# Ledger of designs, part 334: peptides against a protein of PDB entry 9IZ0

Target 1, 345 residues: chain A of PDB entry 9IZ0
Amino acid sequence: ITCLGSNGHTYKQLVKGGNDDLRQDAVMEQVFEQVNGFLRSYRKTSQRNLSMRTYKVIPLALKTGVIEWVQDTIPLGEYLDSAHKVYHPKEWSLSTCRKLIAEKQMEDLETRLKVYDLVCRHYRPVFRHFFLESYADPVQWFTTQTNYARSTAVASVLGHVLGLGDRHGQNILIDKTSGEVIHIDLGIAFEQGKKLPVPECVPFRLTRDVVDGMGITGVEGVFRRCMEFTLETLRREEDSLLSVLEVLRYDPLFSWLISPLRRMKKQKMQLENFNQPESGNITTDASRDPKIQRNNVSGESEAERAILKVRQKLSSTLSVEASVGELIRIAQDPSYLALMFCGWS

## One batch from the design tools (peptide; made by RFdiffusion4, then SolubleMPNN)

Design b2_p30_4_s2 (from b2_p30_4, 12 letters changed)
Fold by OpenDDE base, seed 1:
Structure b2_p30_4_s2 (fold): chain B 345 residues (1-345), chain A 30 residues (1-30)
Amino acid sequence: as target 1 above (345 residues)
Amino acid sequence: MTPAELLRKLVEEGLSLEEALKKVIDLLES
């Protein structure tokens, strides 16, 4: 829809209807706004304009809302699929790569690593071309690539700390003007991504294409330093962040657990992307929504576990540099990426 | 001097594009 603002400007908005939990998105966006306050208050992060890009989510009902349309954006996965066909027309298609990974999904880690390596050799990174294509001016190219690395660093730390899941290329938008990343579909948080049919094993998305977008330094330089400054800020503001999360504990409308419906929807999308024939006998008897008596007791226990995990991730047991170094290592580790739905791109 | 002008200057001074890029990036981060 297009809305006329009180300022006389027209705003394009996305109306989502159906079983999409827009309330989780709205809550995560509020957490990001608070974190952006911390990033603005701390010298090392404010000097670099470090922020999580946010968008407005207005929940209208339990399952309906309006999302701000982020203009001049493209999903990372859409760009990468298009660019890969242009720059590497002789390499394997994304569908071929997905199929090969799926065919080995039940195999041992060694077999999955061999297939992952094979896929990686036939599907090379292209995301550097986003910046090279978009900007004829080298200043704009550097600025946007720097903004990308900075925003990716902030999103990576926040994604780890808050346990954001479902960070596939369609849930990460790239701003074509600034180069910044915008994370969408925030309804999988607090490590609930580990409960997906293909469990998320990485702290954040740091695939070869995500790294290729950082340019020649890769994860070294801007990205690493901005992760360190972001984590240092979050450790400093631990009590403030935990206080924000404690307020969410009392929101009866926030779900600390992945809904069975969302899990099934993600499972179906994964199966469809693998071209697995519908084994027809999953009668989605969607009519038996068990009245999961949300035993309030179960919600509180999940919130407490989530907050405890956030506290553990903010622990000063390791230095900021050591913690960031380990996160970067794990996020790039082929042994984890080979287990992912799309860890090669 | 813009970052582009600095990059060009550093490459003209015989730095690799990589080394020049790293210096310009380090300056934009500072």
Scores: peptide ipSAE 0.000, ipTM 0.261, DockQ to the pose 0.011; fails the geometry check
Fold by OpenDDE base, seed 5:
Formats: C-alpha cells, structure tokens, sequence
Structure b2_p30_4_s2 (fold): chain B 345 residues (1-345), chain A 30 residues (1-30)
C-alpha cells in the first residue's frame, strides 16, 4: 500500500499477512530504539552517529501487520547474486554452491570444510563493488562504506547480545543512499536460531562478502572500533537493557520461542533455495493453529533463560576489546561458517 | 495520529484489516 503522510510525503508500506507474527518484529524494533537512546547518550557512540537502523512495524492482528517499506534499499543477497554474475561470470551459481553444501549437511566437519573451501574458491566476494559502482564521488564512497561498517558493527553487537537469528542475505537490506544495513524479519531472537534445521552457530553474520564491503581494512578498521564502542555502551546500560527485556517477559503477546509454523516455513525456504519470492499466498490453512495452551510456566522459564543469556553476553569478565576480538574470530571461523546454510557469501 | 496509528486503532476497535485499510485510504483521499 502507499500512504500519504501528514508531512505530504508518500510512504510505501508492505502489508504482511498470513503466518508471520509481526509483534516480535515490533517489540525488537522498540528494543532497538531504546538501545539507540543509549548510543545517543554515550559520547563515543554519539560522535559516530552509531545506531541500529530501525523500520516501523505496526502489528494489526496476531499474524498481520504493516511494515514500513524502506525506500531505496536492496536485500544484500539480491545484490550479491546479481553482482557475482557480473564480476565473476565463470564462477559457480549460488544454487550450485547451496546444493553442494546441502549434499554434505550430514557429513563430518572435515568433509564440510572441504566443500566450504571448494565453494569459496568458486564463489568469490563481490560486495566491495556495491560501494565502487554506486558512488562515483570519492567522499560519498568513503562515507557510505564507513556508514556500512558502522551500522554492521552496531547490528553485529546487538544481534549477538539479543541472539538474533535468521540473518540470511534476504533479511539484511542495504540502504543505497547511506550504505547502512537494515535488519528485517526479527522473529528469531534469543538464540532461537540454534533451533532451526540448520542451526546458526555464529554470533552474527560476518561472511566474506560482509567483510568485503568494509574495504581494504576489513574488520580491523571502523568495524572493530565501532563494535567495541557499541559493546561498551551496552555494558554500561546493562540494567536499563535488562529492564526493557523484563517488561517483555510479562507481555503475553511476545514469544520467546520460535513458533512451529515459522520453523516449518524456514525449513521449507531452506529446501526451496529461496527460488520463490515471498509470494505471501502460502494459504497454509491457519485453521489448525492448535491453541497451544502456552503453559505460562514454560514461557516464563524461557524468558528468564533469555535474560540470563543477555546478562552473560554483557559480562565484564573480559575486556571490551577481548570480547569483540573473540566474537569477530568466531564469526569468521570456517569451522562455523561451513556449518551454515550460506556461510560463504 | 499517523495513518498507521489510525489503521491500528481501527483494527483494535474490531474492524477487519481490509475495512480499516479502506477507511484509512478513504480518509487520505478525501
């Protein structure tokens, strides 16, 4: 839909209907706005305009809502698939790479690492080209690449702390104007990504293409420093962040668990290799949602475990630098990336 | 109240999403 704002601007809005619980997205966006408040209050983060890019989510019903259509964006995965065909036309297709990884999904780590390395040699990073081709002015190029590294750093820390899952290339938008990342489809949080058919083992997405977009310094430039400042801010505001999450513990509409339906949808999407656009017309007969009597006791225990995990991730036992260093190491480790659905790009 | 806040309010008042959308659109086109 297109809505005319009270400011005279037309806003495209995506009406999502069906089985997607937009309440979780809306709640996570509210948490991000609170975190953005903390980032604005702290000198080291405010001087760099560090923020989690948010989008408006308006849940209208249990499974229906309006999402702000973020204008001038492209999904990272869509850009990478198109750019890879242009810059590396003799390399393997994304579908070939996915097939080879999937064929070895049940094999040992050594076999999976060999296939991952093989895929990596036949599917080279291209995301640097986004900045080079989109911005002819060197100042704009440098500014947008810097904004990308900054926004990716904030999203990486916050995504780790909140345990955001399902961070595939279609759930990460790139703003073509600013170079910033926008994370969408926030319905997998608090480490529920580990319950997917292909468990997410990395703290955040830091694949070869995500790093390639940071330019010649890779992770050792703006990205690392902005992760450190973000984590320092979140540790300082731990009690405030935990208080926000405690309010969610008592929200009967918030789900600390991945829904069986969402798990099945993600499983199907993994099997179908994303070849179907989200034509929202999967008329999965919504009639047989069993009234899962959410035993309130199980929900509270999951919320408490989630909050404890957030507190553990904010622990000052290690320095900010050591914690960020370890997160970057794990997020780039081939032993984890080879286990992912798409760890090579 | 934004169009989106109005849409939410209308749905919370018991309108269908389609009826609420239609009312919001009609109010924006008026």
Amino acid sequence: as target 1 above (345 residues)
Amino acid sequence: MTPAELLRKLVEEGLSLEEALKKVIDLLES
Scores: peptide ipSAE 0.000, ipTM 0.267, DockQ to the pose 0.021
Fold by OpenDDE base, seed 4:
Structure b2_p30_4_s2 (fold): chain B 345 residues (1-345), chain A 30 residues (1-30)
Amino acid sequence: as target 1 above (345 residues)
Amino acid sequence: MTPAELLRKLVEEGLSLEEALKKVIDLLES
């Protein structure tokens, strides 16, 4: 929809209806705004204008809301699919890569690593071209690439700390003006991504294309340093961040658990992204959902576990540099990326 | 360190690109 603001400006808004609970997204955006407050208060992060890029979410009902349509953006996955066809027209299609990974999903790690390596050799990174194509001026090119590395660093630390899941290329927008990343569909948080049929094993998305966008230094330089400054800020503001999360413990409408409906929807989307429709009527007899014993762990006990896990991630047991170094290592480890739904791009 | 490496370092340190460019130019003209 297009809304006329009281200021006389027109704003495009996405009305989202259906089974998606926008309240989770709205709450996560509120947490990001609080974190942005901490980043503005700390000299090392404020000097670099470090922030989690946010968007407006207005829940109207349990399953309906208005989302700010972020103008001048493209989904990372949409750009990468299009750019890969242009720059590497002799390499495999995204659908071929997905099929090969899916066919080996139930195999051992060694087999999955071999297929991941094979896919990586036939689907090379292209995200560097986003900056080269979009910014003819060297100053704008350098600024936007720097903004990308900075915003990706903030989103990576914050995504790890809050346990953000479902960080696939369609849930990460690139701002074509600033080069900043915008994370959308925030309804999988507090490590609930580990409960997906394809468990999320990485702390954040740091695939080959995500790194390729950082330019010649890759993860070294701006990205690493901005991760360090962000983590240092979050460790300093641990009590403040935990206090914000404790408020959510008492919100009866905040879901600390992935909803069965959202899990099923993500299952279906994963299966549909692996299965191009060969016309076979697989009547998914929906009847044999194994009774996952809802251990009636009170929603309070799940909130407490989530908050405890955030505290553990903010632990000062390791230096900031050591912690960031380990996070970067794990996020790029083929042994984890080979287990992901789309770890090659 | 190349001018480009210095520029990058200065921006990583939190300078604006304009301030970093000015410092790199001043260093090349000196």
Scores: peptide ipSAE 0.005, ipTM 0.274, DockQ to the pose 0.011
Fold by OpenDDE base, seed 2:
Structure b2_p30_4_s2 (fold): chain B 345 residues (1-345), chain A 30 residues (1-30)
Amino acid sequence: as target 1 above (345 residues)
Amino acid sequence: MTPAELLRKLVEEGLSLEEALKKVIDLLES
């Protein structure tokens, strides 16, 4: 829809309907705006304009809402698929890579690592070209690549601390004007990504293409330093952040658990991305929900467990540098990336 | 030499940041 603002400007708005509960997205965007307050207050983060890019979400009902249309953006996965066809036309298609990883999803780690390595050799990183193509001016190129590395660092720390899941290339937008990342579809938080059909094993997305976009220094440049400053800020504001999360404990609209509907939707999308449309009427009788013993873990006990995990991730037992170093190591570890749905790009 | 080290070196040699960046880009595109 197009709305006329009180300022006389027209704004495009995305109306989502159907199966997406936008209430979780709206709450997570509010948490990000509070964290942006902490990042603006701390000298090391404010001097670098470190922020999580936010967008407005107005939930209207359980399955309907209005989302701010983020202008001049592209999904990371859409860019990467297009750019890979241009720069590496002799390499494997994304569909071929997905198929090979899928065919081995039930195999042992050693077999999955061999297939992951094979896919990596036939699908090289291209995300550096986003910056080279988009910005003819060297100052603009450097500025936008720096903004990308900064915004990715903030999103990586926040994604780890809040346990954000479902960080696939379609849920990460790139702003074509600033180079900043915008994370969308925030309905999987507090490590609920580990409950997906393909469990999420990495703290945040730091695939080869995500690193390639950081330029020649990769993770050892602006990215690492901005992760350190962001984590240092969040450790200082631990009590403030935990107080924001305690308010959510009492929000009846907030779910600390992945909804069965979102889990089923992601399961279908994962299966549909593996199946070429063979015309077969797979009446998947969705009736066999295995009796996951609903241990009556009260919603309160799940909230308490989530808040405790956030506190543990903000622990000062390790230095900021050591903690960031370990997070970067784990996020790039082939033994975890080979287990992911799309860990190669 | 990393291109960040090259960029730093070129700026230290008295190139503008724009000229130094252009040379680093030209070297990365080659």
Scores: peptide ipSAE 0.000, ipTM 0.258, DockQ to the pose 0.011

Design b2_p30_4_s3 (from b2_p30_4, 11 letters changed)
Fold by OpenDDE base, seed 2:
Structure b2_p30_4_s3 (fold): chain B 345 residues (1-345), chain A 30 residues (1-30)
Amino acid sequence: as target 1 above (345 residues)
Amino acid sequence: MSPAELLRKLVEEGLSLEEALKLVIEHLES
């Protein structure tokens, strides 16, 4: 829809209807706005304009809302699929890579690592070309690449601390004007991604293409330093951040658990990416709720565990540098990436 | 990549040495 603002400007708005509960996204965007307040208060983060890019979400009902249309953006996965066809037309298609990883999903780690390495050799990184193509001016090129590395660092720390899941290439937008990343579809948080059919084993997305977009320094430089400054700020504001999360414990609209519907939707999308569309009427008789032993972990006990995990991730037991170093190592470890749905790009 | 290699690449892309140095310093301070 198009809305006329009180300022006389026209705004595009996305009306989202369907099966997605936008209340979860709206709450996570509010948490990011609070964190952006912390990042603006500290010199080390403020002088670099470090922020999590946010978008406005107005939930109207259980399955309906208005989302701010983020103009001049592209999904990372859409760009990468297009660019890979241009720059590496003789390499494997994304569908071929997905199929090979899928066919080995139930195999041992050694077999999965061999297939992951094979896919990586036939699907090379291309994301550096986003910056090289989009910006003819070297200052703009460098500035936008720097903004990308900075915004990715902030999103990586926040994604780890808040346990954001489902960080696939369609849930990460790139702003074509600034180079900044915009994370969307925030309904998998507090490590609920580990409960997906393909468990998420990395703290954040740091695939080869995500690193290739950082340019020649890769993770070493702007990205690492901005992760360190962001984590330092969050450690200082631990009590403030935990206080925000404690308010969410009492919000009846916030879910500390992945919804069964969202889990089923992700399971279907993962399965549909593996199966050719056989037109079979899979009457998913929704009646076979597997007896997931509802361990009657009260929603309160899940919230308490989530908040405790956030506190543990903000622990000063390791230096900021050591903590960031370990996060970067784990996020790039082939032993974890080979277990992911799309760990190669 | 070293700061010196970054500086070389920025100059190869057509930045002045002064602009490239400023950006490399800002990058190292970032």
Scores: peptide ipSAE 0.023, ipTM 0.560, DockQ to the pose 0.012
Fold by OpenDDE base, seed 4:
Structure b2_p30_4_s3 (fold): chain B 345 residues (1-345), chain A 30 residues (1-30)
Amino acid sequence: as target 1 above (345 residues)
Amino acid sequence: MSPAELLRKLVEEGLSLEEALKLVIEHLES
């Protein structure tokens, strides 16, 4: 829809209706705004204009809301699929890569590493071309690439600390004006991504294409330093951040657990993305989903566990540099990426 | 340090790219 604002400006908005709980997204955006306050208050982060890009989410009902349409954006996965066909027309299709990874999903790590390596050799990174194509001026090119590396660093630290899941290429938008990343569909947080049928094993998305967008230095330089400054800020503001999360403990609309419906929807989307529709009537015999015993661990106990995990991730036991170094290592480790739904791009 | 490394470092320290480019040019002319 297009809304006329009281200021006379027209705003495009996406009305999302259906089974998507926009309350989770709205709460996570509120947490990001608080974190952006901390980033603005700390010299090392404010000097670099470090922020998590936010978008307005207005939940109208449990499953209906208005999302700000982020103009001048493209999903990372949409750009990568298009660009890969242009720059590497002799390489494998995304569908071929997905099929090969899916066929080995139940195999051992060694077999999954072999197929991941094979896919990586036939699907090379292209995300550097986004900046080269979009910005003919060297000043704009370098500014936008820097903004990308900075915003990706902030999003990576926050994504790890808050345990954001479902960070696939369709849930990461690129702003075509600034080069900044915008994370959407925030309904999987506090490590609930580990409960997906394909568990998320990486702290954040740092695939080969995500790194390729950082330019010649990759993760070294701007990205690493901006992760360090962001983590240093969050460690300094630990008590403030934990206090914000404690308020969410008492929000009856906030879900610390992935809903069974969202889990089923994500499972279905994962299966549909692996299976091209062979026309087989999969009679969804909905009957035999094993009763995952909801251990009646009170929603309160799951909130406590989530907050405890955030505190543990903010621990000063390791230096900021050592902690960031380990996060970058894990996020790029083929042994984790080979286990992901789409770890090759 | 290459001009590109200097430029990168200046921008990483929070200078505008325009300011960083001016300083790199001045450094190459110096």
Scores: peptide ipSAE 0.019, ipTM 0.518, DockQ to the pose 0.011; fails the geometry check
Fold by OpenDDE base, seed 1:
Structure b2_p30_4_s3 (fold): chain B 345 residues (1-345), chain A 30 residues (1-30)
Amino acid sequence: as target 1 above (345 residues)
Amino acid sequence: MSPAELLRKLVEEGLSLEEALKLVIEHLES
């Protein structure tokens, strides 16, 4: 829908209905706005304009609401599929790569690493071309690439700390004007991505194309330093961040757990993307409405566990540099990326 | 990449030395 604002500007809005819990997205956006307050208050982050790019989510009813349509954006995965066909027309298609990874999903790590390496050799990074194509002015090129690296660093730290899942290329938008990343579909948080059919093993998305977009420095320079400054700010504001999360503990409509329905929907979407024939005997006896005994006791225990994990991730037991260095290493490790749904791009 | 390599790269991309220096400083401060 298009709405006329009180300021005379027209805003496109997406009305979502169905099983998407827009309240989870709205809550995570509120957490990001609080974190953006911390980033603005700290000199090392404010002087670099470090922020998590947010979008407006207005929940209207249970699983229904209005989302801001972010103008001038493209999904990272849409750009990468298009650009890969242009720059590497002799390499494998994304569908071929997905199929080969899926065919080996149940194999050992050694076999999965061999297939991941094979896919990587036949699907090379292209995301640097986004900045080279979009900006004819070298200052704009460098500024937008820097904004991308900064924005990705903030999103990577926050994604790790809050345990954001489902960070595939369709859930990451690129702003064509600023180069900033916009994370969407925030309903998998607090490490619930580990409960997906393909468990998430990386702290954040730092695939070869995500790194290629940072330019010739890769993860070294702007990205690493902005991760360090972001983590330093979050460690400084630990009590403030935990206080924000404690308010969510008492929200009876916030779910600290992935819903079985959302898990099944993501499973179906993964199977459809793999072109795996439905092995017919999933008798979806959908008739047993599992009385989700919302044992309030179980929800509170999961909230407490989630907050404890956030506190553990903010621990000062390691230096900021050591912690960021380990996160970057793990996020780029082929032994983890080979286990992902799409770890090659 | 060293600051000197970044400076060279920015000048090779057609920036003035002054604009390239500003961007290298910003990159060092980032």
Scores: peptide ipSAE 0.022, ipTM 0.575, DockQ to the pose 0.011
Fold by OpenDDE base, seed 3:
Structure b2_p30_4_s3 (fold): chain B 345 residues (1-345), chain A 30 residues (1-30)
Amino acid sequence: as target 1 above (345 residues)
Amino acid sequence: MSPAELLRKLVEEGLSLEEALKLVIEHLES
């Protein structure tokens, strides 16, 4: 739908109904706006205009809401599939790579590393070309690539700290005007992604194409420094951030657990992508399970565990530089990337 | 990458020396 605002501007909006719980997305966007307040208040982050890009989510009911249409964006995965066909037409298709990884999903780590390396040799990074194609002016090219590295750094720290899961290439939008990343589908937070059939093993997405978009400095330039400044800000504002999360602990509308419907949707999407045979009729009789009452005690205990994990991730036991260095190492480790659904791109 | 190497690359990519210096300074101050 298109709405005219009281300011005379027209806004495109997506009305979602039926299957997506937008309450969790709306709450995560509110947390990001509070974090953006902390980033604006701290000199090291404000001077760099560091922010998590947000989008408006208005939940109308349990499974219905309005989402802002983020204009001038493209999903990272859509761009990469298209660009790879253009720049590397003799390399393997994305479907071939997915099949080879899926065929070895039950094998040992050594076998999975071998197939991951094989896929990587036949599917090279291309994301550098997004900036080269989109920006003919060298100043705009460098500015947008810098904005990409900055926004990716903020999103990576927040993704780790808040335990944002399922950060696949369709859940990351690229703003074509600024080069900034926009994370969407935030319904998996506080490490609930580890409960998926294919668990998220990395703290954030730092695949070869994500790094290729940072240009010639890769992770050692703007990206690392902006991660450090972001983490320093979050450590400084730990009590403020934890206070925001404690308010959510008592919000009866917020679910600290992945919804059964979202879990089923993600599980189905994972199974379809791996060409696994549909195990038979799980009858959709979701209506009658009286276990809803036992979920409150499990939800409170999960909220407490989630807040404790956030506190642990903000610990000053290691320096900011050492903590960021370890996060970057883990996020790029082939031993984790080979276990992902799409760790090669 | 050193500031001098970054400056050289920006100039090699077609930036003016003044624009490249400004961006390197902003990148050092950033």
Scores: peptide ipSAE 0.020, ipTM 0.577, DockQ to the pose 0.011; fails the geometry check

